# Peptides against a protein of PDB entry 3H8D: the designs that were tried, part 65

Target 1, 122 residues: chain A of PDB entry 3H8D
Amino acid sequence: DMKRQQRFFRIPFIRPADQYKDPQNKKKGWWYAHFDGPWIARQMELHPDKPPILLVAGKDDMEMCELNLEETGLTRKRGAEILPRQFEEIWERCGGIQYLQSAIESRQARPTYATAMLQNLL

## One batch from the design tools (peptide; made by RFdiffusion4, then SolubleMPNN)

Design b2_p14_5_s2 (from b2_p14_5, 6 letters changed)
Fold by OpenDDE base, seed 4:
Structure b2_p14_5_s2 (fold): chain B 122 residues (1-122), chain C 122 residues (1-122), chain A 14 residues (1-14)
Amino acid sequence: as target 1 above (122 residues)
Amino acid sequence: as target 1 above (122 residues)
Amino acid sequence: KTSLQELLENETEP
């Protein structure tokens, strides 16, 4: 259902260890989500000190946000919603295309807007 | 090194979807950690609507907290530190003994206080 | 898994 609204979100996180440091000494990570309608399709985490985490619906359900979009409250959190390209640019840099492709090929990926777009690119 | 201080922490999380609901309609999850000195040994997550997540050092490093104890700020967060039994009781109920045992047997577990204690029990 | 980051973010949100 391509008519579903594609919405993207980003939330900064500060490592617990840095929470009490001066603001200049707090390294921020970033949590990203792509919602295909009410359902999460992709998740991504950028960490200041470890590799990025890539997650795709179907394959990584247990590691992804289990809440539907409305349950997350992300739509009500000011500054959380980002533009599609703000997600996709980071996703591409992190190797997200290859990650999702492998999940599709292994039949681990749940069909989403993201899988449909990838199939159109290939 | 059995001389390392074993410290346990718990932090409540509210599902993003419930963040804007009335307090009575916010289902809380719980994040748990066991630190063996500065290093995380076990992690556990209780969710209101899905199975518990169990994680052990060595096997699940990429899914566990990457910060050392001091970096987390957990020691400075009031109400975060819990008693050993407050962790272990939940760990046991969630099947943590079997989970860690399987990780040891497959040689995926990193040696920790938790692996040492399990080996003494078996 | 709910990342510690997600938990911390939710707690640090004003």
Scores: peptide ipSAE 0.028, ipTM 0.480, DockQ to the pose 0.156; fails the geometry check
Fold by OpenDDE base, seed 3:
Structure b2_p14_5_s2 (fold): chain B 122 residues (1-122), chain C 122 residues (1-122), chain A 14 residues (1-14)
Amino acid sequence: as target 1 above (122 residues)
Amino acid sequence: as target 1 above (122 residues)
Amino acid sequence: KTSLQELLENETEP
């Protein structure tokens, strides 16, 4: 059940179009992930010039990381792991609560720690 | 219920007997806290020359921080907040699981996120 | 899909 460890990660990315530009001309995006045990529960992407992307397990599986946590190597990447609040603050600002709620109501969301917490909040 | 935010903190301390010694002669201890929402659930102290101290809500209230999280100022102390695993790894190494289990069995533990997680683990 | 592998290869250095 919900005894799984909740872990959160963030990595910066450079847009493909900016890869070969000078460093000052590279705009950073941010990739975020919430893992509920070994499996991703939420994914979020901040882009410099387009709206944030929100993804939830069950609904958006094809667009999310398919690797389990160990396979990602994120636990071994220095500086990638973040505090829960560092994820949640951005998630909330991006409308993540409403996004996940809608996914639950439409029965698209796979049950995760995130869905359980939201259901307890409402 | 268990929808409260779980936050973990660590701060170093110097033993009272070492306060006025040269820096090289001050042995650091570590004070750890787990807050289940605004209220402390677990406290742990690592000492350089004595066994670790483990404290759980309900059982050890008199020896634990009596301030709620906001009153502590820990959320405003740069570098004090730690990842859940940074607390749990030390807690486990210090025998915290058995300590909390014993407190539950003796009905001394106040229900917290920590007690709920342990009960789900067993 | 934003591939994690692509992100790790193209990420900014710290």
Scores: peptide ipSAE 0.035, ipTM 0.607, DockQ to the pose 0.624
Fold by OpenDDE base, seed 1:
Structure b2_p14_5_s2 (fold): chain B 122 residues (1-122), chain C 122 residues (1-122), chain A 14 residues (1-14)
Amino acid sequence: as target 1 above (122 residues)
Amino acid sequence: as target 1 above (122 residues)
Amino acid sequence: KTSLQELLENETEP
């Protein structure tokens, strides 16, 4: 739906255990978000030492960013916004399609742009 | 439809009349493209001295880029790829919605991601 | 959960 902008963001993070290590010893993680209009639709976290975390709206609301897009400041942060494919490539590699599909099938997913697109794909 | 990647590109151009002028006197134009999978769906040209050009697949095929995405080399050109909104904002300002709508209504537009999204918007 | 606020405060430069 053209009425809502789809925007994707990525920010790096250092895991808490590495915060005070030398820069070369700080293993980097990546936080990803897909916003469907003002609200998050998908979240993904790449960790250096544990499996990726995949989260979808409706199912994982309690574990996802609770801020609307404007509140996050992501739109004002240089280098945070990424291309859709930069999100989707990683999402797919992490099993995001299957994860979202399962959430839809279990009626746990909130309708989003992501759910709509998946339904068009399948 | 998730089966086709939507990718957007922008490249600057210098108008032919300015090619041999001093750099400060070279008025810059901008060439924009929306690719729906391998094929162009929309093209837009911003000119320094004439109205914007809007082109849509099906209607304007003869005036649009005839190369598929891979042939263009745009995916390999640093800085060419832009966010969807970077295209859409300009497209909308130039009257692209109305232009595409008219092309659909006149049955001149080829079905693309752009036509599908517009139909969801209206 | 991973707090965006914490991430923004403690993020590394790209």
Scores: peptide ipSAE 0.035, ipTM 0.616, DockQ to the pose 0.695
Fold by OpenDDE base, seed 5:
Structure b2_p14_5_s2 (fold): chain B 122 residues (1-122), chain C 122 residues (1-122), chain A 14 residues (1-14)
Amino acid sequence: as target 1 above (122 residues)
Amino acid sequence: as target 1 above (122 residues)
Amino acid sequence: KTSLQELLENETEP
């Protein structure tokens, strides 16, 4: 289980309201995903105009990517894959540790690499 | 044990003989490292003029980096850290699987994340 | 729900 490959991805997005504006007027958001093997463990969205969205497997399945890693095509998208720390740094800054911890405590979190790491840290 | 962070690094080097040549005459090599937690698990060197060097923990300790991860400063060197696949792809192409497998069979390899992954694959 | 497909289609070029 801990031998599953952990892979992290980031893709930018432009707000729907900005999509037809000049480039200088397009504020960029960022979509992040952590895949624990084939399945998403965490998702995170940074928006220029609203608070970050944090999502964890088990709790937020309906709001998260439903595709397995291969189905996403993210592994084939140049520049999408990021280092673990590039994900974790943002995750931490956005309160992801507390969010996941709360999901574990409430028994809403599906066990993942992320939950195991957190439980190891605490 | 499998909860240790796996981190991969690459730094370029110029051959000693080329160090004072014009940039166009400097052939670049690459030094790679895989750290399993604080300690190096694999090292690899690509040279422009000789075969790759593959090194694995336990077997090749004396030829490998002796510093722990923090001591190397690699985590603080921008552009040094690479994706796991950026290491593994080169490792595979250079015969790293066979090299590590042989080290395991001969009981020369120290158990690492790399040995565990290989044993899981085979 | 933020669709990955939509994001991939509407993302900015790198």
Scores: peptide ipSAE 0.035, ipTM 0.593, DockQ to the pose 0.634

Design b2_p14_5_s3 (from b2_p14_5, 10 letters changed)
Fold by OpenDDE base, seed 5:
Structure b2_p14_5_s3 (fold): chain B 122 residues (1-122), chain C 122 residues (1-122), chain A 14 residues (1-14)
Amino acid sequence: as target 1 above (122 residues)
Amino acid sequence: as target 1 above (122 residues)
Amino acid sequence: RVSLEEYLANETEE
């Protein structure tokens, strides 16, 4: 059902290696999620010291959030929810369109709102 | 096409009667819009001195924003775009569900994402 | 599988 609610979230993360450093020495990354209804459709990670990570449902399930939206508590976390464009802007900059397209073409992508929107765009 | 992008906006307004008063004497209202793709689906106005105004596409077209989304410039206005829930929370509190339902039942409402979602909810 | 909690930064760090 393409009428599922699309919700986007962002939370900061600290590198494990920086966990016990002084705050000034902790380089912050960002974890992004796109939920298509209850389940994650896309995930993205910005790191201070390595390339962005792009993940799409179906292809990258083992590396993506395994919890449904309610289980994450993200809907209850202040400041976690972001606008669609706040996700998409970063997604596009990171090459997300090409990444998802490749996943579709290789038949690795699970159909989601994201895959449907991509097909409308191309 | 129910895959249209749903976008929500909020901007402040000052009452015409307060326009030339000192800033401290200007009571601010809030104008809300839900765009279903390029066209407005719902509009809502919070006033400091009168009841909220609820408007739905089809029924209230003459009182609603006549511009398409791009024409409004809202997508380019910093801080104007809001989360779906930021709209829906106010919409619900103002009796928007009942208002839209009545508009559907009276055959005044234009089918939108909002009408479709209401039918899923009830 | 990776959990959300593995990425979540401590709120006290902000």
Scores: peptide ipSAE 0.110, ipTM 0.625, DockQ to the pose 0.379
Fold by OpenDDE base, seed 2:
Structure b2_p14_5_s3 (fold): chain B 122 residues (1-122), chain C 122 residues (1-122), chain A 14 residues (1-14)
Amino acid sequence: as target 1 above (122 residues)
Amino acid sequence: as target 1 above (122 residues)
Amino acid sequence: RVSLEEYLANETEE
């Protein structure tokens, strides 16, 4: 189980209301994903003008990427893949540890690499 | 209050995972908005491979367009503005009536043109 | 199920 490859990705997004504006007026957000093998384990979204969104598998499945990693094409998008630390740094800053912990404690989280790591850390 | 201009808009979007794919492999979604005067009253998003998203002011403010109508530039985007019926047809098909009604009944909805119309209809 | 909620700018403009 835990020998699955952990891969992290980040891509920018533009709000629909901004997508046709000139570059200087486009407010960029960021979409982050952690894939535990083929399936997403964590997702988060940074917005220019609203709170970060944190999502964890099991709890937030309906709001998270439904595609397996191959289907996303993320591996084929140059520059999309990021270092683990590049994800975790943001995740932690956004309160991701507490969010995931809460999901575990409420038994909403699906077991993943992320849950395992957290459980070992605590 | 209810003399505000009602305006409706639609713009396409591409999923982040598809944005760099060839055209034939880009699955297009649609972003719809109803503005009650300067502020959004309803929003919905049609996706090629997931359920429609319906949003109403007051309840879903955090997920909806935060810009006033002028800030969006939608009025300046040719072809973005649609007829009221072009919005309502989709809204109703997606269960928007029930969604808005539920928000009103739970006292989550902010009063808008949309809530007023619904309340008169029912 | 809801996948990528966030949007990217279209490659095409008006």
Scores: peptide ipSAE 0.088, ipTM 0.487, DockQ to the pose 0.139; fails the geometry check
Fold by OpenDDE base, seed 4:
Structure b2_p14_5_s3 (fold): chain B 122 residues (1-122), chain C 122 residues (1-122), chain A 14 residues (1-14)
Amino acid sequence: as target 1 above (122 residues)
Amino acid sequence: as target 1 above (122 residues)
Amino acid sequence: RVSLEEYLANETEE
């Protein structure tokens, strides 16, 4: 259903190795999520010292957040919610269009708002 | 060098979705590391709601801890260090022997204490 | 396979 609310979130994370260091020595990564209504459609992880991780529903379900949006508490976390473009800009820069396109073509991607919009673009 | 000290660590992590929940609603995963001297040889992640992740040096370098042991601060974190068997038991249970064996046979695994010991066993 | 080896941090203390 394309009438579902599209919501985007970003929260920082710290690597296990850095968790117990002084703040000045902790390098933050960023966890991004796109929720198509209650369910996650896309997930993305930016790391300081690794390649970005791109995940898409259907293909990467076991690696993605398993909670529905309400269960995450992200809607109640101040500063977690971001604008669509704040997600999409990073997604595009990290090759998300090609990643999702491949997942659609391979019949691995679950239909979401993201799959629909990409199919409009191509 | 097989004379290097073999050290093992375990620390908990919280899923992004659970980070901001009340303590009673946070499900902890476990991050495990085997260091062969200063460098990580094996990494393992136990999640509450996903399959275990097994990683081996050479094959999975980009997904593994990039810091040397001293840089992690794990040696200084009280309760982080575990006994070898506490790592190996979980590793075996999660299919680590087969995973590393395949990485060796495919010529993807970097030589470590773990590769040497596995080659002794087979 | 991607690794989820992270511990979430608060951007600011609340």
Scores: peptide ipSAE 0.057, ipTM 0.492, DockQ to the pose 0.148; fails the geometry check
Fold by OpenDDE base, seed 3:
Structure b2_p14_5_s3 (fold): chain B 122 residues (1-122), chain C 122 residues (1-122), chain A 14 residues (1-14)
Amino acid sequence: as target 1 above (122 residues)
Amino acid sequence: as target 1 above (122 residues)
Amino acid sequence: RVSLEEYLANETEE
């Protein structure tokens, strides 16, 4: 049902290799998530030193957050929730439209709000 | 179509009677809007000196913003767009659920994303 | 699967 609540989140992350280093040596990345109702539909990771990672439900489930939205605690984490456009702007710049499109065409993507929106756009 | 983009906005307003007074004598209110695609679905006004105003599409069209979303310039106004929950939290506290419910029951409310969500909740 | 907590920065680093 496309009436499901669409919620977007962003949190900083530190690479495991940098976790116990001095703060100045911790390169900050950004973890983004789009939840279509309780389940993640898209995930995106920005890194200071490597290409962005784009992930879509169905295709990349093994690399994506396995927790439902409530389990993540993101809704209770101050500053984690972002506007849809704050996600989409980065998603678009990173080639997310093409990535999701290819996943749909290959029948790898699970149908989500994101796939439905893209199919309306094309 | 419930796939329409749901967008929420908040802007401060000064009462017309206070417009040309000294800043310390300008009581600030807050204007809230929920746009269901291009058209407003709900409007809410918080005042420092009188009860909140709740408005729903269909019932209160004559008191609500007549501009479509693009015409308002809200999408281009820095700091105007807010998270859905930032609207809903105030809406709920002001009795918006009951207000919209009554408008639906009286057949005054125009069907919107908001009416559909409420009908799912009941 | 990758755990969110493995990467999440602490509040003091935000």
Scores: peptide ipSAE 0.092, ipTM 0.621, DockQ to the pose 0.437

Design b2_p14_5_s4 (from b2_p14_5, 10 letters changed)
Fold by OpenDDE base, seed 5:
Structure b2_p14_5_s4 (fold): chain B 122 residues (1-122), chain C 122 residues (1-122), chain A 14 residues (1-14)
Amino acid sequence: as target 1 above (122 residues)
Amino acid sequence: as target 1 above (122 residues)
Amino acid sequence: RISLEDYLANETEP
């Protein structure tokens, strides 16, 4: 249903290797999620020391959050929810449009709000 | 098209009577907008000294912002854009659900994302 | 219709 809520979230993560360092020595990464209704449509990870990771539903299910939105508790975590553009800006910078497009073309992408929007754009 | 972006904004306003007072003596109101794609779907105004104003497209066009989203410059105004829930929470508290429902029932409401969502809820 | 500029305050949120 195209009436599903589109909600975006961002939470920080610290590299395992930095876990026990002093705060000033911890390099922070960022985990992003786009939920199309109850289910994740896109996931994105920014790292301090490696390239971004882009993931789309259908193609990358095994590497993406398996919890539905309610199960994540993200909606109850203050500061976790972000504006759509806060997600999309990073997504675009990371090459997300091309990534999702390729997933659609290869028929690996599960139809989501994201795929529909991209098809509108192209 | 149900694929239209839903974007929400909030900007402060000062009562005309308070315009030339010292800042500490100015009571701030809030102007809210829900844009369904390029066009406003809902408008809401919080006032320091009178009840909220609720407005819905179709019914209240003459009292609502006449500019399309791009014309408003809201997307370029830092801090103006808010999360959907930041709008909806206030909307609900102000009786917006009932207001929109009545507008639908009287066939005064223009179909929007908001009307569709309400019809999904009821 | 109401212009956006009629609402916009020159003061920022504290």
Scores: peptide ipSAE 0.034, ipTM 0.579, DockQ to the pose 0.497
Fold by OpenDDE base, seed 1:
Structure b2_p14_5_s4 (fold): chain B 122 residues (1-122), chain C 122 residues (1-122), chain A 14 residues (1-14)
Amino acid sequence: as target 1 above (122 residues)
Amino acid sequence: as target 1 above (122 residues)
Amino acid sequence: RISLEDYLANETEP
């Protein structure tokens, strides 16, 4: 139901290959998540050296965070939660609208707040 | 509809009586707003020298911001937008749940996202 | 599936 709380999070990550490099050489990526209630609806990964990864529920479940929101501890992590627009701005810039639209059209997307919003937009 | 974007804002204000005082003597208040789509659903005012003001759509329309969200320019004001919890935490602390509940029970509240969420909670 | 723990681990210095 659309009464579910929509929450957005961002955390940095360092590539495993960079883990033991000097701090200046640890190229920072960003992990983004949109939770539609307890369950992830969208995931996005920004990388310093490769194209962004966009993932949507239903289509990309095997590549997305498997934990529900409570299990993640993100709600308790200082600085992790971001404004909806802070997610959406990057999502849009990365081609997320088209990606999700295609997932809907191909019947791969699980219905979420994100799919509902997109359907309202188009 | 619950598909409307829920957005929350906070801006400081100085009391008119303090406007021409020395900066240190300008007692800061805080104006909070919850917009359910384009229209305000809840407004809250924190004052340094009087009880908080809680206002809900339908009941308190004449005392609330009359501008739609776009007209306010809040979406374009740096630092104005806050996380939902940053509003809700203060709202709850000020007795907002009880205030809105009473407005619903008295049939004064206009249905909003806020009323719907409260009805889910109770 | 990709765990959040994997990402969190990548935030920390070794």
Scores: peptide ipSAE 0.083, ipTM 0.596, DockQ to the pose 0.396
Fold by OpenDDE base, seed 3:
Structure b2_p14_5_s4 (fold): chain B 122 residues (1-122), chain C 122 residues (1-122), chain A 14 residues (1-14)
Amino acid sequence: as target 1 above (122 residues)
Amino acid sequence: as target 1 above (122 residues)
Amino acid sequence: RISLEDYLANETEP
């Protein structure tokens, strides 16, 4: 259960509206994922001109990546994998602790490595 | 227990005998560490002209880093932290699976994340 | 459900 490998990924994205603009006019966002073994546990999106999006397994399944880790190809994408702290630092800055805590308290969060870690912190 | 954060580090070292030689004559080795929470679980040393050194908690405590993770300063050393796979790839190439397995079978290994993972693999 | 492809389609090289 909690022995699954925790892997973290980040990829840049361009807003659809900026797709065909000149390079200098394309504002870059960032898509983050935390996989608890094969299953996504947390997803996070940084946007240049709107609030960050935080998503947790169980609560936000319909808005999160539907593919398991192998299906994503992220493990084979050069430069996509990041250190745990590179994810957590942003997660914390974006209010991820409170977001996940609220999801647990409302019984919306699926148990994951992330929920277990938070329960240990509190 | 198995919920502790697993962190991996790598730092280069120069052999003592090469310390005062010209830069081109200094053969670089690599020191690797796996920390299971605050405690080291595995240590590995790559040398340019001798076999790799593999060390596991419980069995090789006297030859391993005596500092806990915070005391090492590794978390604050830029470029020292590596991805789990960057450690595991070298560990596997150096025969780390067999080494740890033998330590478990001889009751020399202290239970760690690494021992638990190996037990799940077999 | 949102797929990774939706993000990859808008991805730029790092």
Scores: peptide ipSAE 0.082, ipTM 0.597, DockQ to the pose 0.661
Fold by OpenDDE base, seed 2:
Structure b2_p14_5_s4 (fold): chain B 122 residues (1-122), chain C 122 residues (1-122), chain A 14 residues (1-14)
Amino acid sequence: as target 1 above (122 residues)
Amino acid sequence: as target 1 above (122 residues)
Amino acid sequence: RISLEDYLANETEP
């Protein structure tokens, strides 16, 4: 159902490897998510010291948020929700269009709003 | 096509009656819009000294923005775009659900994303 | 699957 609400979120994160370090050594990254209705369609991670990580539903499920949107509490977290363009701008800069396209072409991507939008673009 | 992008905007406005007054007497209102793809689906006006105005496509076309979204330049105006909830929260508080429902029931509302969402809710 | 909570940074409430 393409009438599902598209919602986008961004939160700061600390890398798992840094979680036991002193505060000054806990490098801040940014976790982004696109939810297509209740379920995640895309995830993106910006890191201070390594390349961004792009993830798409179907292909990268094991590395993506497993919670439905309501379970995440993101809708209730102040400052977490962002505009679509705030997600898409970063997504595009990180090569997300190509990444998702490749996932579609390899038959790894689950159909989502994101895949539909991309297929409309191409 | 319910895959159309839903975008929401808010800008301050000065009432027409105040446009010729001194700055201190130009009371600020807020103009809200929901665009379902290129075309406006809902409009809302908050006023400092009178009740809010709610408008829905099909019913209130003559009182609503006549421009398509691109023509408005809103997507290029800093600070104009808002989250869906920033629109919906005000819409709901102003009785927008009931207003749109009434417009649907009276056969005055043009089908939009907004009407579809409402019909999903009821 | 990786949990969101595993990443979530501590934040100061505004």
Scores: peptide ipSAE 0.097, ipTM 0.599, DockQ to the pose 0.328

